# Peptides against a protein of PDB entry 8YR4: the designs that were tried, part 109

Target 1, 309 residues: chain A of PDB entry 8YR4
Amino acid sequence: PRGSPALQLVVLICLGLMGLERALNVLVPIFYRNIVNLLTEKAPWNSLAWTVTSYVFLKFLQGGGTGSTGFVSNLRTFLWIRVQQFTSRRVELLIFSHLHELSLRWHLGRRTGEVLRIADRGTSSVTGLLSYLVFNVIPTLADIIIGIIYFSMFFNAWFGLIVFLCMSLYLTLTIVVTEWRTKFRRAMNTQENATRARAVDSLLNFETVKYYNAESYEVERYREAIIKYQGLEWKSSASLVLLNQTQNLVIGLGLLAGSLLCAYFVTEQKLQVGDYVLFGTYIIQLYMPLNWFGTYYRMIQTNFIDMEN

## One batch from the design tools (peptide; made by RFdiffusion4, then SolubleMPNN)

Design b2_p18_2_s2 (from b2_p18_2, 11 letters changed)
Fold by OpenDDE base, seed 4:
Structure b2_p18_2_s2 (fold): chain B 309 residues (1-309), chain A 18 residues (1-18)
Amino acid sequence: as target 1 above (309 residues)
Amino acid sequence: VLEELLREALSLPPPPEL
């Protein structure tokens, strides 16, 4: 943000917190490994209790599940509110200034409500796109790269290769299936808008419908529009299930290959039992944000299309 | 105004993005 040193400092703190989240994503599985190894070795209670307490504290900072609701992520989100508001206001003012620079012929050809709706969509699309790129897409890609490096250095090059191939295939299939799915979603949204417009038009013309006793006819036309919508909704929902199942299969195959290889290396005494648990925990941890990657990609793609219109 | 109110009343809350 130009002109506010306080907001620049907040951006730097948020970037520092994002770096801390990446470190936590590596440390949490390592501490969990260490707990399993200490339990296997029957280590003294004091060492175990300290390691467990440290793990739980790191896990509280990291969070877990679909969207890290960890303390660090929440603190980042809280601090970012003022930066987002500054960016939004700047985009709104730029759009508004640009609208005033447009020709009188452009303004006379459009309703004021359509112009405002375009401005609001443009602001939302730009701010949403930036937020999804910075806070979801880039961090997830960074965690994958860090994972590949970590497994290649501390396990074997074969583990890094499995993670690389699995994640590359996952991302590629996610993009391809999401682009295919976007056609069904657009068709669904178009039919939803048409169904809504028909209902609104029928209700605005209520007196005319009453005068002609056409109520049954308008209800039947609305029913046909709903059935047509539901046929498109089914295709959209079924395509989502296919995406999720494809993603789950790719991760499942990667987890199988890597877990079998890890188990083999544990039997050869090259790795510890905790390293097997680390691998599984880390892959599952990567999977949780990746499940949303298709949603993020779709939102980014929609926002680009909404900026072209 | 009435068209906006009707659109708002017929706006099913966006399904939670699952």
Scores: peptide ipSAE 0.010, ipTM 0.450, DockQ to the pose 0.240
Fold by OpenDDE base, seed 5:
Structure b2_p18_2_s2 (fold): chain B 309 residues (1-309), chain A 18 residues (1-18)
Amino acid sequence: as target 1 above (309 residues)
Amino acid sequence: VLEELLREALSLPPPPEL
């Protein structure tokens, strides 16, 4: 943010916390591996207790329970509120200024409530786009890269290759299927808006509808519009299930291939039992944010479309 | 005003902010 050194410092702290989250994503599986190895070796209680305590502390910082955000993520989100508010306000003022610079002909052709709704959508779209890029997309890509590097260095090049192929295929299919789904979503949104417009028009003209006893006719037209909407909604929802299932299959195949390879290397005494547990834990950990990647990509595309309108 | 009220009344609740 230009003009506030305090907000600039907050941005730097948030970026530092994002870096810490990436470090935790590597450390947590490592410490879990170490616990499994120490248990297998029947190590002294003092060493085991220290490693377990350290793991639990790191896991508290990371989070990763279903619906639980880690302490670091919560702290980042808390600090970011002021930056988001500053960005939102700046975008709102820019949009509002631009609206005042538009021709009288443009304003006379639009209702004030429609203009405000366009401004609000535009602001939400820009702020949403920035938030999804910075806090979801970039970190997820960073975790994938870190994962590939880690497995390539500490396991074998084959593990790095499996992760690379799995994640590349996952991302590619996510993009392609999401672009394909965007057609169904646009059609759904257009039909939703048309259905809403008919309902509003019928209700604004309710005196005329009453005068002609046309209530049953308007209800039937509305029902037909809803049925048409639901047919498009079903295509949108079914395409989302197809995306999620495709993603699950890709990750499942990657997990299977890597787990079998890891198990084989453990039987050959090239890897420890803890390394098998590490691989499975790390892949599942990479998959958690990726489940939402299609949603993030969709939101990014929506936000671009809403800025063009 | 009536169109806004009708639009609010016909607006499905926003999907929960994830």
Scores: peptide ipSAE 0.008, ipTM 0.419, DockQ to the pose 0.169
Fold by OpenDDE base, seed 2:
Structure b2_p18_2_s2 (fold): chain B 309 residues (1-309), chain A 18 residues (1-18)
Amino acid sequence: as target 1 above (309 residues)
Amino acid sequence: VLEELLREALSLPPPPEL
């Protein structure tokens, strides 16, 4: 942010906290492995209690339950509020200054309330997209790369290859199926707008409809338009379920292949029982941000479609 | 024009000169 050294420092602190989240994403599974190994070896209580306490503290910093945010993520989100407000205000002022440069003919053709609503939606969409790219997309890609490097160095090249193939296939199928779904979403939105336009036109012509006693006819036409809309909505919703299930199958196959390979190496005494638990925990941890990635990639595409319209 | 502004606003502001 130009002109505020305080906001530049907050951005640097947020980047440092993002780096700490990446370190926690490696350390938490490692400490969980160490607990399982210490339990298997029947290690003395003092060593076990210290490792468990350290794990719980790291897990509090990380978070990562279904819907639980960690302390580091919450602190980052809190500090970022001021940066987001500065960015939003800058975009709003740029839009507002540009609206004042537009011709009187453009302003006479549009209601001021519609122009402001478009400006507010535009600002919210841009600020949301930037925050999503910086805080969800980039960190998720970094966690995948760190995961591939970690498994390739500390386990075997085969584990790094399984994670690489699984994540590459997951991302590719997410993009391809999302592009396929965008056709159904565009068709749904077009039919929604057409159904809404018919309802508004029928209500604006209320006096004419009442004069001809055509109320039953207009209701039946609206019912047919709703049924046609619901047929497109069902295709959109069913395609979402298909995407989520395809993603789940890819992760399930990667987890199966890697877990079987890990179990085999444990039987050969090349890996410990804790390493089996580490692999499963780490793959599930990589999957959690990726599930959100698919949802927000859809939000990104929606915001782009809603900006084109 | 709004599409150009949205494209210009979606154009990553040049990385804030640190």
Scores: peptide ipSAE 0.000, ipTM 0.379, DockQ to the pose 0.021
Fold by OpenDDE base, seed 3:
Structure b2_p18_2_s2 (fold): chain B 309 residues (1-309), chain A 18 residues (1-18)
Amino acid sequence: as target 1 above (309 residues)
Amino acid sequence: VLEELLREALSLPPPPEL
């Protein structure tokens, strides 16, 4: 952001914290590997206790699970609030100034509530898109690249190839199935709006409906609209299950191929038992943010369409 | 429409509360 050196420093600190999260995503599996190896070797308690304490500390910094944000992520999100507020306010002021530059004919042809709705949609779409790109999409792609490099250098080129093929197929199928699913979701949303409009029109004309004793007819028309909506909702929900299952199958095949190859190299004494645990832990860790990637991709597409309108 | 934008903003899984 041009104009405030303090906000530029906060952006640089947030980028540094994002780099630290990427390092933690590699270090946590490595320390977990080391614990398994030390347990297998029956290492002295002092070395084991130090490695376990270090692992728990790194895991606290990284966080766990979908919904358990780590300390580094929470600190980044906290520092970013000021940058988001500055960006939001700048976009709102740009939209508001542009609305004042528009002709009186444009304002007279639109209700004031519709103009405000366009401004709010424009602001939310820009700020939302930027946040999803910077904090979810780019970091997830970076973690995949780091994972491919790590497995290629420290295990074997075959592990890097398995992760590359698995993640490339996963991303490609996620995009293709999400684009296909978006058509069903748009049809569902259009029918939801039409069903809601019929309910609102019936309620606004309540006196006329009472006068003609047409209550049963309006209820049946609303029931038909709901059934038509539910038929489209089912297609949307079924397409989501198909996406999730396709994603699960791709990750399952990658996990199977890599786990079998890792087990083989452990039997050949080229890798340790901890390396098998590292591979499984790291693949599951890469899968966690990717499960939401289809949702983020759809949100980005929706926000782009809402900016063009 | 505000309620559908609110419902789309709320049925957007709340941006996972990072």
Scores: peptide ipSAE 0.008, ipTM 0.436, DockQ to the pose 0.080

Design b2_p18_2_s3 (from b2_p18_2, 11 letters changed)
Fold by OpenDDE base, seed 4:
Structure b2_p18_2_s3 (fold): chain B 309 residues (1-309), chain A 18 residues (1-18)
Amino acid sequence: as target 1 above (309 residues)
Amino acid sequence: VLEKLYQEALSLPPPPEL
């Protein structure tokens, strides 16, 4: 943000907190490994209790799952509110200024309320996209890279390769299937808007519909529009299930291959039992944010196509 | 630009209320 040193400092703090989240994503599985190893070794209660307490504290800072509401993430989100508001206001003012530079002929052809709704949606879309890129997409890609490096250095190069191949295949399939799904979603949304427009038109003309006793005809036309919508909704929903199952299968295969390899190295006494648990925990931890990657990619693709027109 | 922005902004699910 140009012109506010306070907002620049907040951005730097948010970037520092994002770095801390990346460190926590590595440390939490390591501490969980250490607990399993200490339990296996029947370590003294004092050492175990300290390690468990430290793990729970780190897990509180990290959070967990899809939409990790961890303390660090919440603090970052809270601090970012002012930066987002500054960015939104700047985009709104740029759009508004650009609308005023447009020809009178362009304004006469459009309803003012529709133009404002387009501007508000455009601003929200751009600001939302930037937030998703910075806070979800980039961090998830960073966690994957950190994971590949970690497994390559502390395990065997084969583990890093499995994670690399699994995540690369996952991302590629997520992109391809999401692009294919976008066609069904656009068709669904177009039919939803057409169905809403028909309902609004029928309700605005209610007096005329009543005068001609055409209520049953308008209800049947609305029913046909709903059936057509539901056919497109089914395709959209079924394509989402296919995406989720494809993603789950890729992660499942990666987890299987890596878990079998880890189990083998544990039997050869090259790794500890805790390292097996670490691998499984880390892969599952990477999977949870990745489920939303298809949604983020779609939002990115949408906004790029929108910026061209 | 703005007309596609409108159609696709109508197509964007509301950001998940976090």
Scores: peptide ipSAE 0.006, ipTM 0.353, DockQ to the pose 0.052; fails the geometry check
Fold by OpenDDE base, seed 1:
Structure b2_p18_2_s3 (fold): chain B 309 residues (1-309), chain A 18 residues (1-18)
Amino acid sequence: as target 1 above (309 residues)
Amino acid sequence: VLEKLYQEALSLPPPPEL
């Protein structure tokens, strides 16, 4: 943020915490591997207890598999509140100043309370988008790259290739299916707004509807609009299920291929039992944020197209 | 720009409170 050195320092601390979260995403699986190897080797209790305690502490810092419940994530979110508020207020003031520059004809056609509600939603959408980009999308892409590098350097190059192909296919299919799905969602939203507008217009003219005894006609017309909406809603929901299932299949195939290859190398004594557990744990950790990637991509695409017009 | 941001901000569910 320009103009506040305190908020710039908070941004730098938040970026440092994001870097720490990336390091934890690598360290937690490594420590879990080491526990499994120490258990397999029947290592002394003191070494095992120290490694378990260190793992639990790192896992507390990282949080659950969603990353959202960890101490580092919560501290980052807490510190970011002031930066988000500054950005929100800046966007809101830019929107408000632009509204005052608009023609009187534009203002006469809209209720002031509706314009303010639209402005507030616009501000919340932009600030939410920026937060999703900075704290979810970019970190998830970084975790994938770090994962590919880690598996390529410390495992056989075949593991790095499996993760690369799996994640590249996953991201590509997520983008393509999300773009296809966006058409159904836009059609649904347009029909929802049209259905709501008809209901509001009928209710505002209720005296006229009552005078002509047209209540049954207006109800039937509203019912037809709901049926059209529900047909579009079903297409939107079915397309989401198809996306989620496609994503699950791609990750499942990648997990299967990599787990079989790990198991084979463990049988050849080239890898330890802990390395098998590390691979499975790491792939699951990558998968959890990726489930939201299609939602984030849609929000990004939507808000960018809307910012260009 | 702003009108489309507004129409779509109307159509986006509020982001789940992070």
Scores: peptide ipSAE 0.000, ipTM 0.357, DockQ to the pose 0.051; fails the geometry check
Fold by OpenDDE base, seed 2:
Structure b2_p18_2_s3 (fold): chain B 309 residues (1-309), chain A 18 residues (1-18)
Amino acid sequence: as target 1 above (309 residues)
Amino acid sequence: VLEKLYQEALSLPPPPEL
């Protein structure tokens, strides 16, 4: 944000907190590994208690597991409210000033309520797009890259390859299935608008419908429009279940391949039991934000279309 | 929507200079 040094400092603090979240995503699985190894080795209680206390503190900072937000994420979200409000207000004022520069003929052809609704949609699309890109998409891609590097350096090149192939296939299938699904959503929205337009037209012409005793005919036409809508809604909802199941299958295959390879290397005494638990924990942590990636991708596309319109 | 509104607004002839 240009013009406020205080808001620039808040943005830098938010970026620093995002870096801390990436560090926590690596440290939490490492500390959990260390607990499992110390339990396996029957280590002294003082070392175990310190490691458990440190793990619980790091887990409180990170959050996750049940979709709970961590302390660092909550602090980032709290600090970002002022930056979002500044950005929103700046976009609203730019749209409002531009609307005042438009010709009287443009304003006479449009209702003030439609113009305000367009301004609100434009502001929400810009602020939504920025929030989803900066706080969900970019961090998730960074966590995947950090995960590939970590497994390639500290385990074996085979683990880095499994994570790379699993995440690349997951992202590719998420994009392809989301694009394939977008046609069903567009068809559903078009039929919803057509069904709503028929209901509004029938209700506006209520006196004419009543005069001809055509209420039963209008109800049956509305029922047929609802059945057509529900057929498209079912395709949209079923395509979402298919996306989620495809994502679950890819993660399940990656988890199976990596877990079998971990188990094999533990039997060969090349890895410890804690390293098996680390792999499972880390893959689950990468999966949590990815489960929403198809929703974020669709929201980003919708916000781009709503900004271009 | 805003770009389409902007293109529609740009397609209107400038008001005649009074």
Scores: peptide ipSAE 0.000, ipTM 0.258, DockQ to the pose 0.017; fails the geometry check
Fold by OpenDDE base, seed 5:
Structure b2_p18_2_s3 (fold): chain B 309 residues (1-309), chain A 18 residues (1-18)
Amino acid sequence: as target 1 above (309 residues)
Amino acid sequence: VLEKLYQEALSLPPPPEL
């Protein structure tokens, strides 16, 4: 934010906290591995108790691997409130200034309450998009890269390759299927608006409909519009299930390949039982935020198409 | 621009309540 050194410092602190979340995403699985290995070796209680206490503290800071519910994430979100409010207010003032530059004919042809509602939604959409990009998309991509590097250095190049192929396939299929789904969603939204317009027009002309006893005819036309909407809604919902199942299959295949390879290396005494648990824990942790990636991609794609027009 | 942003803002699922 230009003009406030205090808000610039808050942004730098939030970026530092995002870096700490990335470190926690690596450390938490490592400490969990160490607990499993110490339990397997029947290590002294003092070493085990210290490692468990350290793990629980790191897990409290992390908040389950999604980075959404941990102490560090909550602190980041709290500090970001003032930055978000500054950004929202700046966008609102820019939209409001632009609305005052528009011709009187434009204002007379539109309901002022609709224009304000468009402005408020526009501001919320821009601020929301920026928040999703900075706090969900970029961190998730960073965690994937860190995961590939970690598995390639500390396990075997084959584990890094499995994670790379699994994540690349997941992202590619998520994009392709989301673009395909966008057609069904646009058709659904267009038919929803048309169905709503018919209902509003029928209700505004209620006296005329009653005068002609056309109530049954208007109800039947509304039913036909609903059936047509539900046919498009079904295609949208079925395409979402297909996306989720495709994502689940890619996850399952990546987890299967990596788990079998890890189990094999444990049987050969090249890895410990804790390393098997680490792999499963780390992969599940990477996949939790990726479930929302299709939603983020759609939000990005739509907002970019709107900024060019 | 603003009308498209409005139609899209209507089309966006509510952000997951995080």
Scores: peptide ipSAE 0.007, ipTM 0.372, DockQ to the pose 0.054; fails the geometry check

Design b2_p18_2_s4 (from b2_p18_2, 11 letters changed)
Fold by OpenDDE base, seed 1:
Structure b2_p18_2_s4 (fold): chain B 309 residues (1-309), chain A 18 residues (1-18)
Amino acid sequence: as target 1 above (309 residues)
Amino acid sequence: VLEKLLEEALSLPPPPEL
């Protein structure tokens, strides 16, 4: 935001908090590893209690793997409200200015209340997209890169390779299946709008329908439109289940391969029992935000295609 | 541009109420 130095400072603080979340995503598994190792070694209670207390504090700052419940995430979200409001108002004013530049024919064909509802949804979608991009997509990609680097440096190059291949395959399949699925979703939405338009038109012309005793005919046409909609809805929903299952299989295979390799290295005394727990915990932490990646990719693709038109 | 943004913004599920 170029107009207010205060909001620029808030953005910098939010970026600093995002960096802190990335550090917490590495530190929390490390401290959990250290607890498991100290328990295995039967370490003195004072060392264990300090490490557990530190872990719980870091876990409070991090929150759950969704990021939504952590103190740092909540503080970031709170500070970002002012930036979001500024961005929203700027987009809303740009939309409103553009609407005033449109031809009289465009305005006469549309109800003012519909135009405003359209503008409000447009503003909400753009601001939502930007928030998802900045706070979910970019951080998730950063966590993957940090994870690959961490496992490559502190474990073995084979662990870094497994995470790289697993996440690369996951992202690629998520994109490809989401693009394929977007066709079904667009067809569904188009048929939903057409079905709604028919219902509204039939109800607006109810006097004419009554005059011709055409009520049964209009009901049957509406039923056919619903059946056609439900056929498209089923394809959309089934394609979502297929996406989710494909994602789950890829993560499951990566978790299996890495967990077996980690278990083998523990049996060879090259790694400790805590390192096995670290790997499993870290992979689960990476998986949680990735479930939304297909939704974010679709939203991005939709809004980019619309911004070019 | 803006008309399509608006039509597809209408078709986007409301952002989950955070």
Scores: peptide ipSAE 0.005, ipTM 0.371, DockQ to the pose 0.049; fails the geometry check
Fold by OpenDDE base, seed 4:
Structure b2_p18_2_s4 (fold): chain B 309 residues (1-309), chain A 18 residues (1-18)
Amino acid sequence: as target 1 above (309 residues)
Amino acid sequence: VLEKLLEEALSLPPPPEL
């Protein structure tokens, strides 16, 4: 932000905190590995207690692996509020200035209240989309890349390949199934709006409906509209279950292949028991944010479509 | 216009010239 050195410093601090979150995502599984190895070796209580205390402290900073509840993420989100407000206000002022530069003929052809509502939706959609992209999508992709590099360097190239194939297949299927699901969701939303419009029209015309004793007919027409809506709602909900199940199967197959390979290398004494626990912990940690990726992708698509209109 | 505002908003503020 060119106008405030204080806001520039806050952006740099937020970027530094994002880097710290990436470091924590690698360190937390490593410390958990070290606890398992120390427990296996029956290490002295003092060494174990320090490692456990350090792990719990790092886990408090990281949060639940989703990046949503950790101290570092909360501090970043808190500091970002002022940057978001500055960005929102700048976008709102740019839209407002541009609306004033538009011809009188354009303004006379549209209701001013619709134009303002489109501008407000546009601003909120842009600012929200950017925040989701920068703070959820990019960090999750970075964690996947860091994970592939880490497993390729410290385990074996085969582990990096399994994680790469699993995550690439997961992302591809998430996109494809989310695009397919978006058709059912649009059809549901259009039928919901049509059903609501019919109910409002029937209630606004209540006197006419009473005059013709048409209450039973309007109730039956509304029932048919609800049944049609519920048929589309079922398709939308069933498509969500199919997405979640497909995601779980891909991660389950990746976890199975990698866990069997890790167990084999532990039996050959090439890896420790803690390294098996590290692999499982790291894959689960990657999976938690990825569950929301389909939601973020859908929000991104919806916001792009709402801006094309 | 909204696309250009999107591109300008999606354009990460240029890293502050240090």
Scores: peptide ipSAE 0.000, ipTM 0.399, DockQ to the pose 0.017
Fold by OpenDDE base, seed 3:
Order: C-alpha cells, then sequence, then structure tokens
Structure b2_p18_2_s4 (fold): chain B 309 residues (1-309), chain A 18 residues (1-18)
C-alpha cells in the first residue's frame, strides 16, 4: 500500500506470520514423531511431558483440522482486516470515479441499481481473488515445496520424489478436471438464469396468465425448464465427485508408496517408528488445503475472465 | 456467474466465524 507506513508494517508482520505458519507446518509433525519415539524407547516421564507440552503449544499456534483455525492464522486474519478495508475502499473509489467518467448514454441505457450492483460485484471479486491468492494458493504451494525439500534432506531422495510426483500429478489432474468441469458449470448457470427469467416473466405477467387461464401451461413450461436444469446440475455434481475421487486416488497412491517405503526403512533400522507416523501426518496435512485448490483455481480463472469482459 | 462464484466463494465455508 503506497501512502501509509503503518499499513506497510502490518503487511510485513502478516508476511512474517505466514512464514511462521510454514515453520509450524514442519515442526508439529517433528514433535509428534519425537513423542512416538520417546514412547517407544520408554523414556523418562520428565522428557516425555516436556515434549508433549511443547507439541500441544505448537498445535495451538498452528491449528488443526477443518474448522480449527490456529492462533497465528487468527492473528494474521485480524491484522489483515485493516489492509483489506483499505484495498476494498480504494477499488470502490476507482470504480466509482470511472463510472462518473462514463458517457451519459451509458448511464441512460442501464438502471442505476444495476450499475451499483456491477460495481459492488467487481470490488468483491477483486478483493476476494487477491485474498484467496495471497492467503490460500501461495501458502499451499509453498508448503508443498517445503515438504519436498524436507523429505529429500531428512529422509531420502526417494521420499522427495514420491511427494513431488504425487503433488505434481494431483495439481495437474485438478487443473485439467476443473477446466473440463467449468464447461458443465457454465451450461448449468446459463440454464438456471434462463429458468429464473422465465419464472420472473410469468410472475410479472400474472394478470395475463390468469386472464387466459394459462396457469397449467406456464407450470408445465417451468417444469420442463427445471428438468433441463437438473440434467445439467447432475453433470456438474457428477463431475465434482469424479474430481474428488481422482484426488483421493492420487493421495491414496502417494500415501501407500511412501508408507510402504517408510515401513521398509524402519525394518532396516534406517528410520524410527516415529518417522513412519511423521510421514503419514505430514502428507495428510499437505493434502488438507489441496481439497479446496480446485475451487480456488476455478474462482481465480472465472474472476479473471469476468474482469476481461 | 460472478454472483454464483461470489456465493460459492462466500459459501466456501467462511473461515469458521468463531
Amino acid sequence: as target 1 above (309 residues)
Amino acid sequence: VLEKLLEEALSLPPPPEL
């Protein structure tokens, strides 16, 4: 943000907190590994209790699972509110000034309420897209890269290769299937709008429909439009299930290959039992945000296309 | 389209409103 050194400092603090979240994503599995190893070795209670307390504290900072936001993520979100408000207000003022520069003919051809709704949608789209890019997409890609480096350095090059191939295949299939799915979704949305328009037109002409006793005919035409919509909705929903199942298969294959390799190295005494638990925990943690990646990619792609039009 | 993507962006479960 040009012009406010305070907001620039808040952005730098938020970037620092994002870096801390990446460090926590590596440390939490490591501490969980250490607990499993200490339990296996029957280590003294004092060492175990300290490691468990440290793990719980790190897990509180990280957060865990769908719906558990960590303290660091909540603090980042809280600090970002002022930056988001500044960005939103700046985009709103730019759109509003541009609308005043447009010709009187453009304003006479559109209802003022429709123009305001387009402006609000434009502002929300840009601000939302930026937030998803910065807080979800970029951090997820960074966690994958950090994961590949970590497994390559601390386990074996084979683990880094498995994670690399699994993540690359997952991302590629997610993109390809999402682009294919977007065609069905656009067709569904177009038919939904046409079905809604027909219902609104029938309701606006209610007196004419009553005068001709055409109620049964309008209901049947609306039913046909709903059936056509549901046929497109089914294709959209079925394509989502196919995406999720494809993602699940790639995860399952990566988890299987890596877990078998971990188990083998534990039998060879090259890795500890805790390292097997670390691998499984870390992989599941990397995949948790990736379930939403297809939704984020589609949102970004559509928002770019809708900004060009 | 933007409305339904905004509704689906907004219907991305908001980071759980604590």
Scores: peptide ipSAE 0.006, ipTM 0.414, DockQ to the pose 0.054; fails the geometry check
Fold by OpenDDE base, seed 2:
Structure b2_p18_2_s4 (fold): chain B 309 residues (1-309), chain A 18 residues (1-18)
Amino acid sequence: as target 1 above (309 residues)
Amino acid sequence: VLEKLLEEALSLPPPPEL
């Protein structure tokens, strides 16, 4: 961004965070291996607990298997909002100004309606995802129930309780925070439609705008509308990052509690090293669909909001 | 530089709205 040193710094920070994500992708497996080795060697509880806590902290920073739900990824996404908004606004203003520089003959061809229709076709593909999402939500809930039953039967009842509490809290917070963010999404969509309508009206009245030499005025009005839209978009996107981070915290706490408890029982020779590996693997397998559940629920809600407008 | 940053910003898949 040639005009804002602050945005250049944000880009550099985001690139640094992407480098950190790559480092975490290597460190997390190493720490996990170290836990398995320490359990196999019957290492003292203090060393084991420190390594487990460090692993869970690194896993919290990394997030899920895609890294997309990790603290570092959420922070990157949050910081990137301003860069994306700057870029989008520059492109939109460049397109809009260029449209006002085009010949009267181009505008008489009514291509304005086609450009708008192309933008709308991008949103309509989301409805086809709704059915796919519903078919993934039910299996995800089934996998959670199966997981709770499995841990309750084959592990100590405390593991089943930890999983149950973490999953219940995760689902509840996902719903509550998603309902809360729906307000910001609706406000964003309403302002998007208003900003679009203004651009359409300006371009449909191209002859009048040219007659009055009002192109600069219409561009500035469009810029103000975009800035207002971007203020609402930022709230929507920031609320999304907050949801993802809240989910990551619940997962991190569940993984910490369960992993420490499992490691303790292995140290007491009540469980085997294989049981720790099983627990960690199974919990991660349960959390992956849950991350998608939050996405699916959000996408379902977005589609319902987009269908109401 | 702006064009490359625009290309990079446009070529970065929107973070999946996870």
Scores: peptide ipSAE 0.010, ipTM 0.454, DockQ to the pose 0.102; fails the geometry check

